# Peptides against a protein of PDB entry 5TUV: the designs that were tried, part 60

Target 1, 107 residues: chain A of PDB entry 5TUV
Amino acid sequence: KEVIDRLRYLKAEIEDLELKERELDQQKLWLQQSIKNVMDDSINNRFSYVTHEDICNCFNGDTLLAIQAPSGTQLEVPIPEMGQNGQKKYQINLKSHSGPIHVLLIN
Target 2, 107 residues: chain B of PDB entry 5TUV
Amino acid sequence: AQECQNLEVERQRRLERIKQKQSQLQELILQQIAFKNLVQRNRHAEQQASRPPPPNSVIHLPFIIVNTSKKTVIDCSISNDKFEYLFNFDNTFEIHDDIEVLKRMGM

## One batch from the design tools (peptide; made by RFdiffusion4, then SolubleMPNN)

Design b2_p14_5_s4 (from b2_p14_5, 5 letters changed)
Fold by OpenDDE base, seed 5:
Structure b2_p14_5_s4 (fold): chain B 107 residues (1-107), chain C 107 residues (1-107), chain A 14 residues (1-14)
Amino acid sequence: as target 1 above (107 residues)
Amino acid sequence: as target 2 above (107 residues)
Amino acid sequence: KIIKEKSGFIYIFE
């Protein structure tokens, strides 16, 4: 009897959790679309930038590459492997399909 | 019963997923707020300066920041149309997205 | 390969 009651309770709770999870999924989709709409707005797009100073204030003592690219740009980072010269190679591959990539050297 | 144990495991799994989704939703909310604050800051700054910033002094979203040691040698090859970039580093690097930068900026 | 989309970029890590 206790096992049966526990099973019923668990099944009912799982059903409630499923509803909650679906609600969160809907909210996520809505918010993602909202963010996209806000960013795509002409006025917001005009002012959607950071300055060199902003970047410098966020990082210290490093060489910084600022890479601006269109949405959908592919960023590939292969696993570091030993190169022909006996040194590990670290690589970033960028591929854009909708526009040019812009790179700025900071510091 | 084994069925009861299985459902308890499933219940816990769903609870954890819900928690994760709630956290992700909060992050999206913060992202939207940060973006709106960024736009507001830039609009106000340009109004005070009565001019837009120089074109090469700003980084438009979306962007990433790659930081590495100042001793790191970076080799870059670019396609003719600037749609493809290949970066080679002789040392490790870190990648930070624009969302993280906005967080560090306190937006 | 790990593929994720974030901040307008499609990250591909092997």
Scores: peptide ipSAE 0.639, ipTM 0.908, DockQ to the pose 0.942
Fold by OpenDDE base, seed 1:
Parts: C-alpha cells; sequence; structure tokens
Structure b2_p14_5_s4 (fold): chain B 107 residues (1-107), chain C 107 residues (1-107), chain A 14 residues (1-14)
C-alpha cells in the first residue's frame, strides 16, 4: 500500500533528521568552545581591540560610549519609568563580578 | 492517512530547525573569522608603527557601544571598585555589541 | 524579563 510505504519512508527520514540535528548541536558546542579558546589565547587577547577610528567609521552624528567589561558582566536595561519630575528614566545598569569596567567617550 | 500527515508535519518542523541551526553555525564561523582578521590587522599595524597604540585609544573585547543623540544628557554613577556602573539618560539610546561592530568594519 | 547572553555580556531586559 502506498500509505504504508510512505509511512515507512517518513519514519526513516525523521530518524535521519534526528541524527543530523544532534550532529549540528554538537558542532555548535565545539565551535563555541573553539571561539572561546581563540579569544582567550594570550597573543590573540593582546590584539583583540578596535580603535576610535574603527568606531567612528561605523557610527556618525551621535554620542558614542564604548564600554569594555569582563566576560559575564550583567547589562540591565529596565523599562523606562516616569521619574518624580515627570521625565522618563532611561537607564543602563552594569554589574561585573570579575573585574573593573572601562568606559570611553568616543563622540 | 492522518498518521502520514502528522509525520509530514513533524518532518517539516525538523527540517526548519535544521535550517535554522545551520544558519546559526555559519554565523559563529563568521564571528571566528572576523576575530582572526581583527587580530591579524592589529598585529600588522603595530609592527608598522613599531609600538602598541596608546592605552586609551583602543577598546578591547568584549565591549558594547551605546549610541545616543548628541543632545542627550548622560549621567554616570560608578562604584568604588568600578565593578558597577549606573547610566542615566534623558532620552533613548541604542546598544550595539562587538560582533555587530566587527561586521560593520568588514572584518 | 528577558535574559540573553551574547558577546560576553548577560543582557537583562525587563
Amino acid sequence: as target 1 above (107 residues)
Amino acid sequence: as target 2 above (107 residues)
Amino acid sequence: KIIKEKSGFIYIFE
């Protein structure tokens, strides 16, 4: 029967797709670890920076703050609320647990 | 049959997930390539200059860029250990991560 | 509340 044959085919294909999905999941994990290893390398870390010129070339016409912080730093952006003076408060809260935060004014 | 239709729906769902995971994997590969290109660029530049850039002229990874109008008033409160920062803006702002910056740089 | 980890930062949006 055509239906029975189709069912068998679909079941077999789904099993193959399950294997493919697991393979991709593993590849993602390995690649993420590879990226971490490359970035944590002492030599690479020494040269892992951008310049003021780089940032200015990417953005123009606005005030730019560059915030460098250790990995794992928490960045909280609360919902804007009305202040006591009737002005909406736009905030960024940064919390690092492993090192100091560095801020540069670009423009 | 209904069972056949159910399996075809499941097959399609799995195919879409696989496609999404393949795209995410490609993005990670591009991130790694961009980082390696950045490191290579900086190494070459420092070799030509025969010195590293001034400390406050570069932004090390990981970093974020906060973009706001030049008319925006920004207040910043810093903890004693510089582990906590509170930014207050009187207007809206945008946040861009280092990955986006590297993309805009063409790395 | 949305929590996302990216680029070494943990983003917390309320």
Scores: peptide ipSAE 0.636, ipTM 0.908, DockQ to the pose 0.914
Fold by OpenDDE base, seed 2:
Structure b2_p14_5_s4 (fold): chain B 107 residues (1-107), chain C 107 residues (1-107), chain A 14 residues (1-14)
Amino acid sequence: as target 1 above (107 residues)
Amino acid sequence: as target 2 above (107 residues)
Amino acid sequence: KIIKEKSGFIYIFE
């Protein structure tokens, strides 16, 4: 009796949760598209940058590389493995298909 | 009883997914806000300076920041068209995306 | 092999 009522309640709640999840999925998609549209706007694109000072203020005590690349650029970081000389290989592989990659050394 | 337990587990799983999606949605909202704030800041700054910054003094989105020890030796191989980069490090490094940078900037 | 897309980059981790 109580079990039956609980089952009905749970099933109904799960259906509501499914609806909520779909709503959130839709909202995410719309927001992602909105962000893309905002970033692709000509005016916004013109001013979509940070300065050396900005970066320096965010990080201290390290060598910093700023790598700007077109959207869709592939960034590959292989698992560090021993190199031919016995040194672990820490590397980054970048591949762009739509434009050049630009690298800046930040103090 | 067993069916109730199964549904309760499913309910909880769905609730957790919803929570995660809500969090992700919030992050996207913050990203959009941060970007808009960045654009506004830069527009204002350039208006005050009456000129755009030098082209090599800023990092345009999208970008990543690679930070490593000051002692890390970095080698870079670049393709002729600058579409491919191979970075070799003799030590570990960290990668930070532009979203994180904007967060650290307080945008 | 893990592929993630974030901030315009496609991250590939092996």
Scores: peptide ipSAE 0.636, ipTM 0.907, DockQ to the pose 0.915
Fold by OpenDDE base, seed 4:
Structure b2_p14_5_s4 (fold): chain B 107 residues (1-107), chain C 107 residues (1-107), chain A 14 residues (1-14)
Amino acid sequence: as target 1 above (107 residues)
Amino acid sequence: as target 2 above (107 residues)
Amino acid sequence: KIIKEKSGFIYIFE
């Protein structure tokens, strides 16, 4: 009886968890679409920026490059490999298909 | 007994997935809130200044921040249409997305 | 290669 009751309880709980997981999946999809809509809004797009001061307040002591690119831009970081002079090569490859890329040096 | 154990393992697996999905959903909510706060801040700031910021003084979303040492030598190759960029670094670097920046800004 | 889409960028890591 104890085992049977436990089995019934677990099965019922798992069923409830399945429903909960599906609910979360739907909420995620809805929110993702909502975010896209908000960001694509003309007014929001006009004001969707940060300042040099904002960046400087977030980081210090290093060289900072701010790279702005259109949505969908590909950012490739190859595995570092040895160069001709015995120095490892660290690279970032950017490829945009919908517009130019802009780079700003932040001091 | 073995069936109970199997179901308990499954229950735990589902609970962990739900927890992860709840966390991801919370992150999306925070992203949307942060973006809305950013837009509101900028709108208010421009209204107070009665003008938009200079074009090269702001970084429009989406963007990334590349962080590297002051000693790092950076070479950049740009395509003629500015759709492709190749960055070469002689040392390691870090990449931070705009979401992380907004978090650091307290948005 | 690992592909991840986030923040408008498509990250491609080897």
Scores: peptide ipSAE 0.641, ipTM 0.908, DockQ to the pose 0.898

Design b2_p14_6_s1 (from b2_p14_6 with T1V T3V R6K)
Fold by OpenDDE base, seed 2:
Structure b2_p14_6_s1 (fold): chain B 107 residues (1-107), chain C 107 residues (1-107), chain A 14 residues (1-14)
Amino acid sequence: as target 1 above (107 residues)
Amino acid sequence: as target 2 above (107 residues)
Amino acid sequence: VEVSEKGGFIYKFE
C-alpha cells in the first residue's frame, strides 16, 4: 500500500533527523564550551574589551550607556507601567551577585 | 492515514528545529571568530602603543549597550556595594548585547 | 536588539 510505504519512509527519515538533531546539540555544546575556554583564558580576558570609539562608530546620535557587569548579572526590563503622572515608566533593574557593576557614559 | 499525516507534521517540525539549530550554531561560530579577532586587534594596538589603554576608556566583556535619545532623562540609583542598579528613563530605550556590538564593529 | 517599549524580559550577562 502506498500509505504503508509512506509511513515507512517517514519513520526512517524522522529517525535520521533525530540523529542529526543530536549531532547539532553536541556541536553546540562543544562550541559553547570552546568559547568559554577562549574567553576564560587569562591573556584573552585581558584583551576582551571594546573602546569608546568602537561604540560610537556603532551608534550615532544617541545617548549611550555601557554597562559592564560580571557573568551571571541579571538585567530586567519590566513591562512599562503608568506612573503617577500618567507617563509610562521605562526601567532597567540590574542585580549582580559576584561583583560590582560598572557604567560608562559614552556620549 | 492519520498516522501518516501526524508523522509528516512531526517531520516538518523537526526539520524546522534543525534549521534553527544550524543557524544558532553558525552564530556561535561567528561569536568565537569575532572574539578572537577582537583580542588580536587589541593585542596589536597595545603593542603599537606600548601601553594598555586607560582603565576607564574601555568596556570589558561582558557588557551591554543602552541607547536612547539625547533628550531622554536618565536617573540612576546605585547600591552601596554597586551590586544593584536602578535606571529610570523618561522615554524608550534599546538594549544591545556585546555580541551584536562586535558584529557591528565588523569583528 | 531589545526595546523597552515591549519590556517584560530578562537578560543575563554571559
Scores: peptide ipSAE 0.608, ipTM 0.903, DockQ to the pose 0.137
Fold by OpenDDE base, seed 5:
Structure b2_p14_6_s1 (fold): chain B 107 residues (1-107), chain C 107 residues (1-107), chain A 14 residues (1-14)
Amino acid sequence: as target 1 above (107 residues)
Amino acid sequence: as target 2 above (107 residues)
Amino acid sequence: VEVSEKGGFIYKFE
């Protein structure tokens, strides 16, 4: 029946979409690895930095903290909650496992 | 039938996922390009200056930028090994990753 | 961009 034909069509299309999705997943993984390889290259690593001027040009009028940390460092921002004094708490929690964290104050 | 409707929903779900993955893949490509441009810029700049930048004038990747009002009071607790940080803000702040910064820089 | 007012997120340096 017409319904049977529609079912066949949908199943075939879904199969094609599955192939496409797997292709994209594979491409993503390879690209991610490529980026890591490029960043870890000795020459590229030496030049993988921005300047204070770069940051200042991107932001204006605010206090800026630049937090440099090794890969794998976790940054957590909890949902703001009321503190003991009734003020909302705005926090950043940082945890590194492979090296020290470096913080720079800009502006 | 209901089976046909279920497959239609599944098809649409997969199409949306594919669209999202395509977008994410494009972002990764742009990230890689931006990084390569950054490295090239820095190499050229150092060649012209015939010296590397001062150590405290650059921020090495990976990093994040926290921006907040000039009036915001920030206190920080640091572990002895500087592997753990706790920042407290008396007002709201924004976080920007290095990828976004590179975009703002026009890389 | 992530805002503190929303919060409830984790970022991993990569």
Scores: peptide ipSAE 0.618, ipTM 0.904, DockQ to the pose 0.137
Fold by OpenDDE base, seed 4:
Structure b2_p14_6_s1 (fold): chain B 107 residues (1-107), chain C 107 residues (1-107), chain A 14 residues (1-14)
Amino acid sequence: as target 1 above (107 residues)
Amino acid sequence: as target 2 above (107 residues)
Amino acid sequence: VEVSEKGGFIYKFE
């Protein structure tokens, strides 16, 4: 009796959780589209930038590269390999298909 | 009893997945808010200054920040059309996306 | 945050 009641309870709860998960999935999709629309808005796009000061306030003591690239640009960091001199190679490969890449040196 | 245990495991799995999705959704909400706040800040700043900032003084979204030691030697190879970049570092580096930067800015 | 020491990742600008 107790086991049967527990089974009924668990099954009902799992069903409710399934509904909740689907709700969250829909909300995620909606919000993702909303963010895209907001960012693609002409006015918002005009003002979608940070300053050198903003970046400097976020990072201290290091050399900083700011890489601005069009949406869809791919940035690849391969697994470090040993060079001919025995030094590990640390690399960034960038490929854009829709426009030029802009690089700024900060600090 | 075994069925009950199986369902309890399933329930816990679903609860954890829902928790993760809720967290991800909250992050998306914060991203949208941060972006809107950024746009609002910049619009207000430009209105007060009665002019846009110099083009080379700002970093337009989307962007990433690469930070490395000041001792790190960076070599960059650029394609003729600036669509492809190859960066070589003689030491380790970190990459931070624009979302993280906006968070650090307190947007 | 992504670290070069680990590497082996791809980031897409969006």
Scores: peptide ipSAE 0.612, ipTM 0.904, DockQ to the pose 0.136
Fold by OpenDDE base, seed 1:
Structure b2_p14_6_s1 (fold): chain B 107 residues (1-107), chain C 107 residues (1-107), chain A 14 residues (1-14)
Amino acid sequence: as target 1 above (107 residues)
Amino acid sequence: as target 2 above (107 residues)
Amino acid sequence: VEVSEKGGFIYKFE
């Protein structure tokens, strides 16, 4: 009897959890679309930037490059490999398909 | 019973997925709030200055920040249309996305 | 944060 009751309880709870998970999935989709809409708004887009001061306040003592690129641009960092001179290669490969990439030296 | 044990495992798996999805949802909410706060800040700042910032003084979203030592030598190759970039570093570097930067800014 | 020492990753601008 206890086993049967436990089975019924667990099955009912799992059903409730399935509903909760579907609810969260839907909420995520709505929020993702909301974020895209907010960022694509013409007024918001006009003011969607940070300053040199903002970046300098976040980082100290190092050289900082700011890379601005269109949405969809891919940035690749390969696994470091030994170069011809015996030095490890540290690289960034950028590829945009929709617009130019801009780079600013902050420090 | 074995069936009870199987359902307990499934229940726990679903609970963990729900917890992860709740956390991811909260992060998206924070991202949206941070972006809205950034836009509001910049809008007020430009109103006070009665002009937009100089074009080379700001970094528009989306962007990433590359952080490396002051001693690091950086070489950059650019395509003629500026759609493709290749960066070579003689030492290690870090990459930070705009979401992390906004968090560090306290947005 | 991503570190070049690890490497082997792709980031997409969004």
Scores: peptide ipSAE 0.617, ipTM 0.905, DockQ to the pose 0.134

Design b2_p14_6_s2 (from b2_p14_6, 8 letters changed)
Fold by OpenDDE base, seed 3:
Structure b2_p14_6_s2 (fold): chain B 107 residues (1-107), chain C 107 residues (1-107), chain A 14 residues (1-14)
Amino acid sequence: as target 1 above (107 residues)
Amino acid sequence: as target 2 above (107 residues)
Amino acid sequence: KKVSEVSGFKYIYE
């Protein structure tokens, strides 16, 4: 029946899409490794920074904190919940395993 | 018929995932370009200045920017080794990564 | 609050 033919077609197409998706996954892995290599290069690493001016030009008016941490640092931002005092809690948890965290007040 | 419909849905789902992955690849490429541009800018700037910037005047990658109201009270608890940080805010905040900053900088 | 994607950080969602 026509339905059977459609089923066969769809199954074949899905298989092709699976191949395409895997190809993209491999490309992503390759590119990620490339980026890592570039960033880990000693010369590039030496110059991988922004200035206070750069940050100020990107954001307006409010309190700006810059938090620099080693790659792989864990960042947790809990969902705001009502605290004991009736106020929602807003917090950021950071945990590094490879080096100290550095915090700068930009303004 | 129902099986056909199910496969159609699956097909569409896979197509959307593929599209998303393609976009993610493009984003990674842009990230790499932005990083290279940043490095080049900084290298040139230091060459012109004939010295590196002061250590505490720059923010090394990777970093995040926390943006909150000037009225927001921020409390910070830090471990002895500076490997763990806990920030508490009495109001909402925004977090922006270095990638977004580079984008805003036009890198 | 708004949280953008984080580069170089391991973002842990609850």
Scores: peptide ipSAE 0.348, ipTM 0.899, DockQ to the pose 0.507
Fold by OpenDDE base, seed 5:
Structure b2_p14_6_s2 (fold): chain B 107 residues (1-107), chain C 107 residues (1-107), chain A 14 residues (1-14)
Amino acid sequence: as target 1 above (107 residues)
Amino acid sequence: as target 2 above (107 residues)
Amino acid sequence: KKVSEVSGFKYIYE
């Protein structure tokens, strides 16, 4: 009796959670599309940038590379593994499909 | 009894996913707000200066920032069309996306 | 290494 009631309760709750999760998925989808539309707007796109000063204010003391690339650019950062010479490999792989990648040395 | 336990595990799993999705949704909202603030800032700045910033002084979205020690040796291999980049570092580095930069900027 | 799941870049981990 108690087990049956618990089963019914759990199944009903899971159903409610499924609905909530689907709602969140839809909200995420719409928000992502909204962001895309806002960023793709001609006026907004013209002003969608940060300055060297902005970057320098956010970071200090180290070498800073700014890498600008089209949306959807693939960024691969392999887990550091031992190289042939016994040194760990620290690597970044970038692949763009929509345009060239631009790299700036900030400092 | 076993079925109840299975459903309880499933319920907990779904609750955690919902929590994660709620967090992601909040981040997207903040991203949109930050972007709009960035655009407004830049528009106002250009109006005040009566000119756009120099082309090499700005970094267009999307971008990433790579920071590493000044002593780090960076080797870069670039494809002929500049669609593919391979960076090799002899030491550790950090990657920060434009979203984090906007956060640090207080957008 | 700090990356965001909602970045404009497609992160691939190997």
Scores: peptide ipSAE 0.385, ipTM 0.901, DockQ to the pose 0.545
Fold by OpenDDE base, seed 2:
Structure b2_p14_6_s2 (fold): chain B 107 residues (1-107), chain C 107 residues (1-107), chain A 14 residues (1-14)
Amino acid sequence: as target 1 above (107 residues)
Amino acid sequence: as target 2 above (107 residues)
Amino acid sequence: KKVSEVSGFKYIYE
């Protein structure tokens, strides 16, 4: 009947969509690996930087800190909570496991 | 009819996920292009200058930019090996990753 | 305060 035909159609379409989704997942994986390979290339790595001017052109009027750290560095930004002194804590925690962290004051 | 409705909802959910994943792939492609453009720019600039920039004048990827008010007091605690950083702010701040910076740079 | 999933940093949520 009509309902049965609709069910068959929907099930078939969902199966096709599952295949499409897996294809996209694979593409994402390959693209991520490609990006990693490009960034890890010795020449590209040598020139993978921005200047102070670049940053200043992107932001203005505020204090700008540039924090450079090795890939995989853990970044924690706790939700502001009221501290013991009655002041909200605005905090950034960084933990690197493969190298030092470098901080630059831009302006 | 109810089963049809359930499958139609599932179909729509899967379609939306596929759409999101397609968008994410496009974003990754753009990121890779931006990075390549950055590298090309820097290579060309160094060729013209016939020297690399001073070590402390550039920010190497990966990095984050912390943007806060000029009035914000920032306290930083650093481990001996510089592998761990704790930033305390007395006011709100914004964090921008290198990907966003490259976008703002027009790469 | 969002960091892209493709960022070189690993964002840890509390």
Scores: peptide ipSAE 0.386, ipTM 0.901, DockQ to the pose 0.548
Fold by OpenDDE base, seed 1:
Structure b2_p14_6_s2 (fold): chain B 107 residues (1-107), chain C 107 residues (1-107), chain A 14 residues (1-14)
Amino acid sequence: as target 1 above (107 residues)
Amino acid sequence: as target 2 above (107 residues)
Amino acid sequence: KKVSEVSGFKYIYE
């Protein structure tokens, strides 16, 4: 009796959890679409930027490069490997398909 | 019973997934709020200045920040259309996305 | 080398 009751309870709970998980999946989908809509709005897009001061306030003491690129730009950071000269290679590869990439030296 | 144990494992798995999805949802909400706050800040700032910022003084989203030592030598190869960039560093670097920057800005 | 998730960019892992 106890085992049967426990089984029924667990099955019912799992069913409820499944519904909750689907609800969260739906909410995430809607929120993602909402974010895209907000960011793609012409007015919001006009003001979607940070300043040099903003970056300097977030980081200090080193060389800072700001790289702006169109949404969907491919970013590749290979695992450092020994080059032909025996030196480790530290690389960033960027490839855009929709527009130019812009680089700014902050400091 | 073994069946009860199996269902309890499944329940726990679902609970963990739900927790993770809730966290991801909260993160998306915060991102949207941060973006809206950024837009409001910039809109207000431009109104006060009665002009938009100079083109080369701001970094438009989306962007990444590359942080490296001031001693690091950086080489850059650029395609003719500026759609492809190859950065070579002689030392390690850090990459930070715009989301992290907005967080550090307190947006 | 420190790399985080990048928003707006498609991060390609090797």
Scores: peptide ipSAE 0.346, ipTM 0.899, DockQ to the pose 0.498

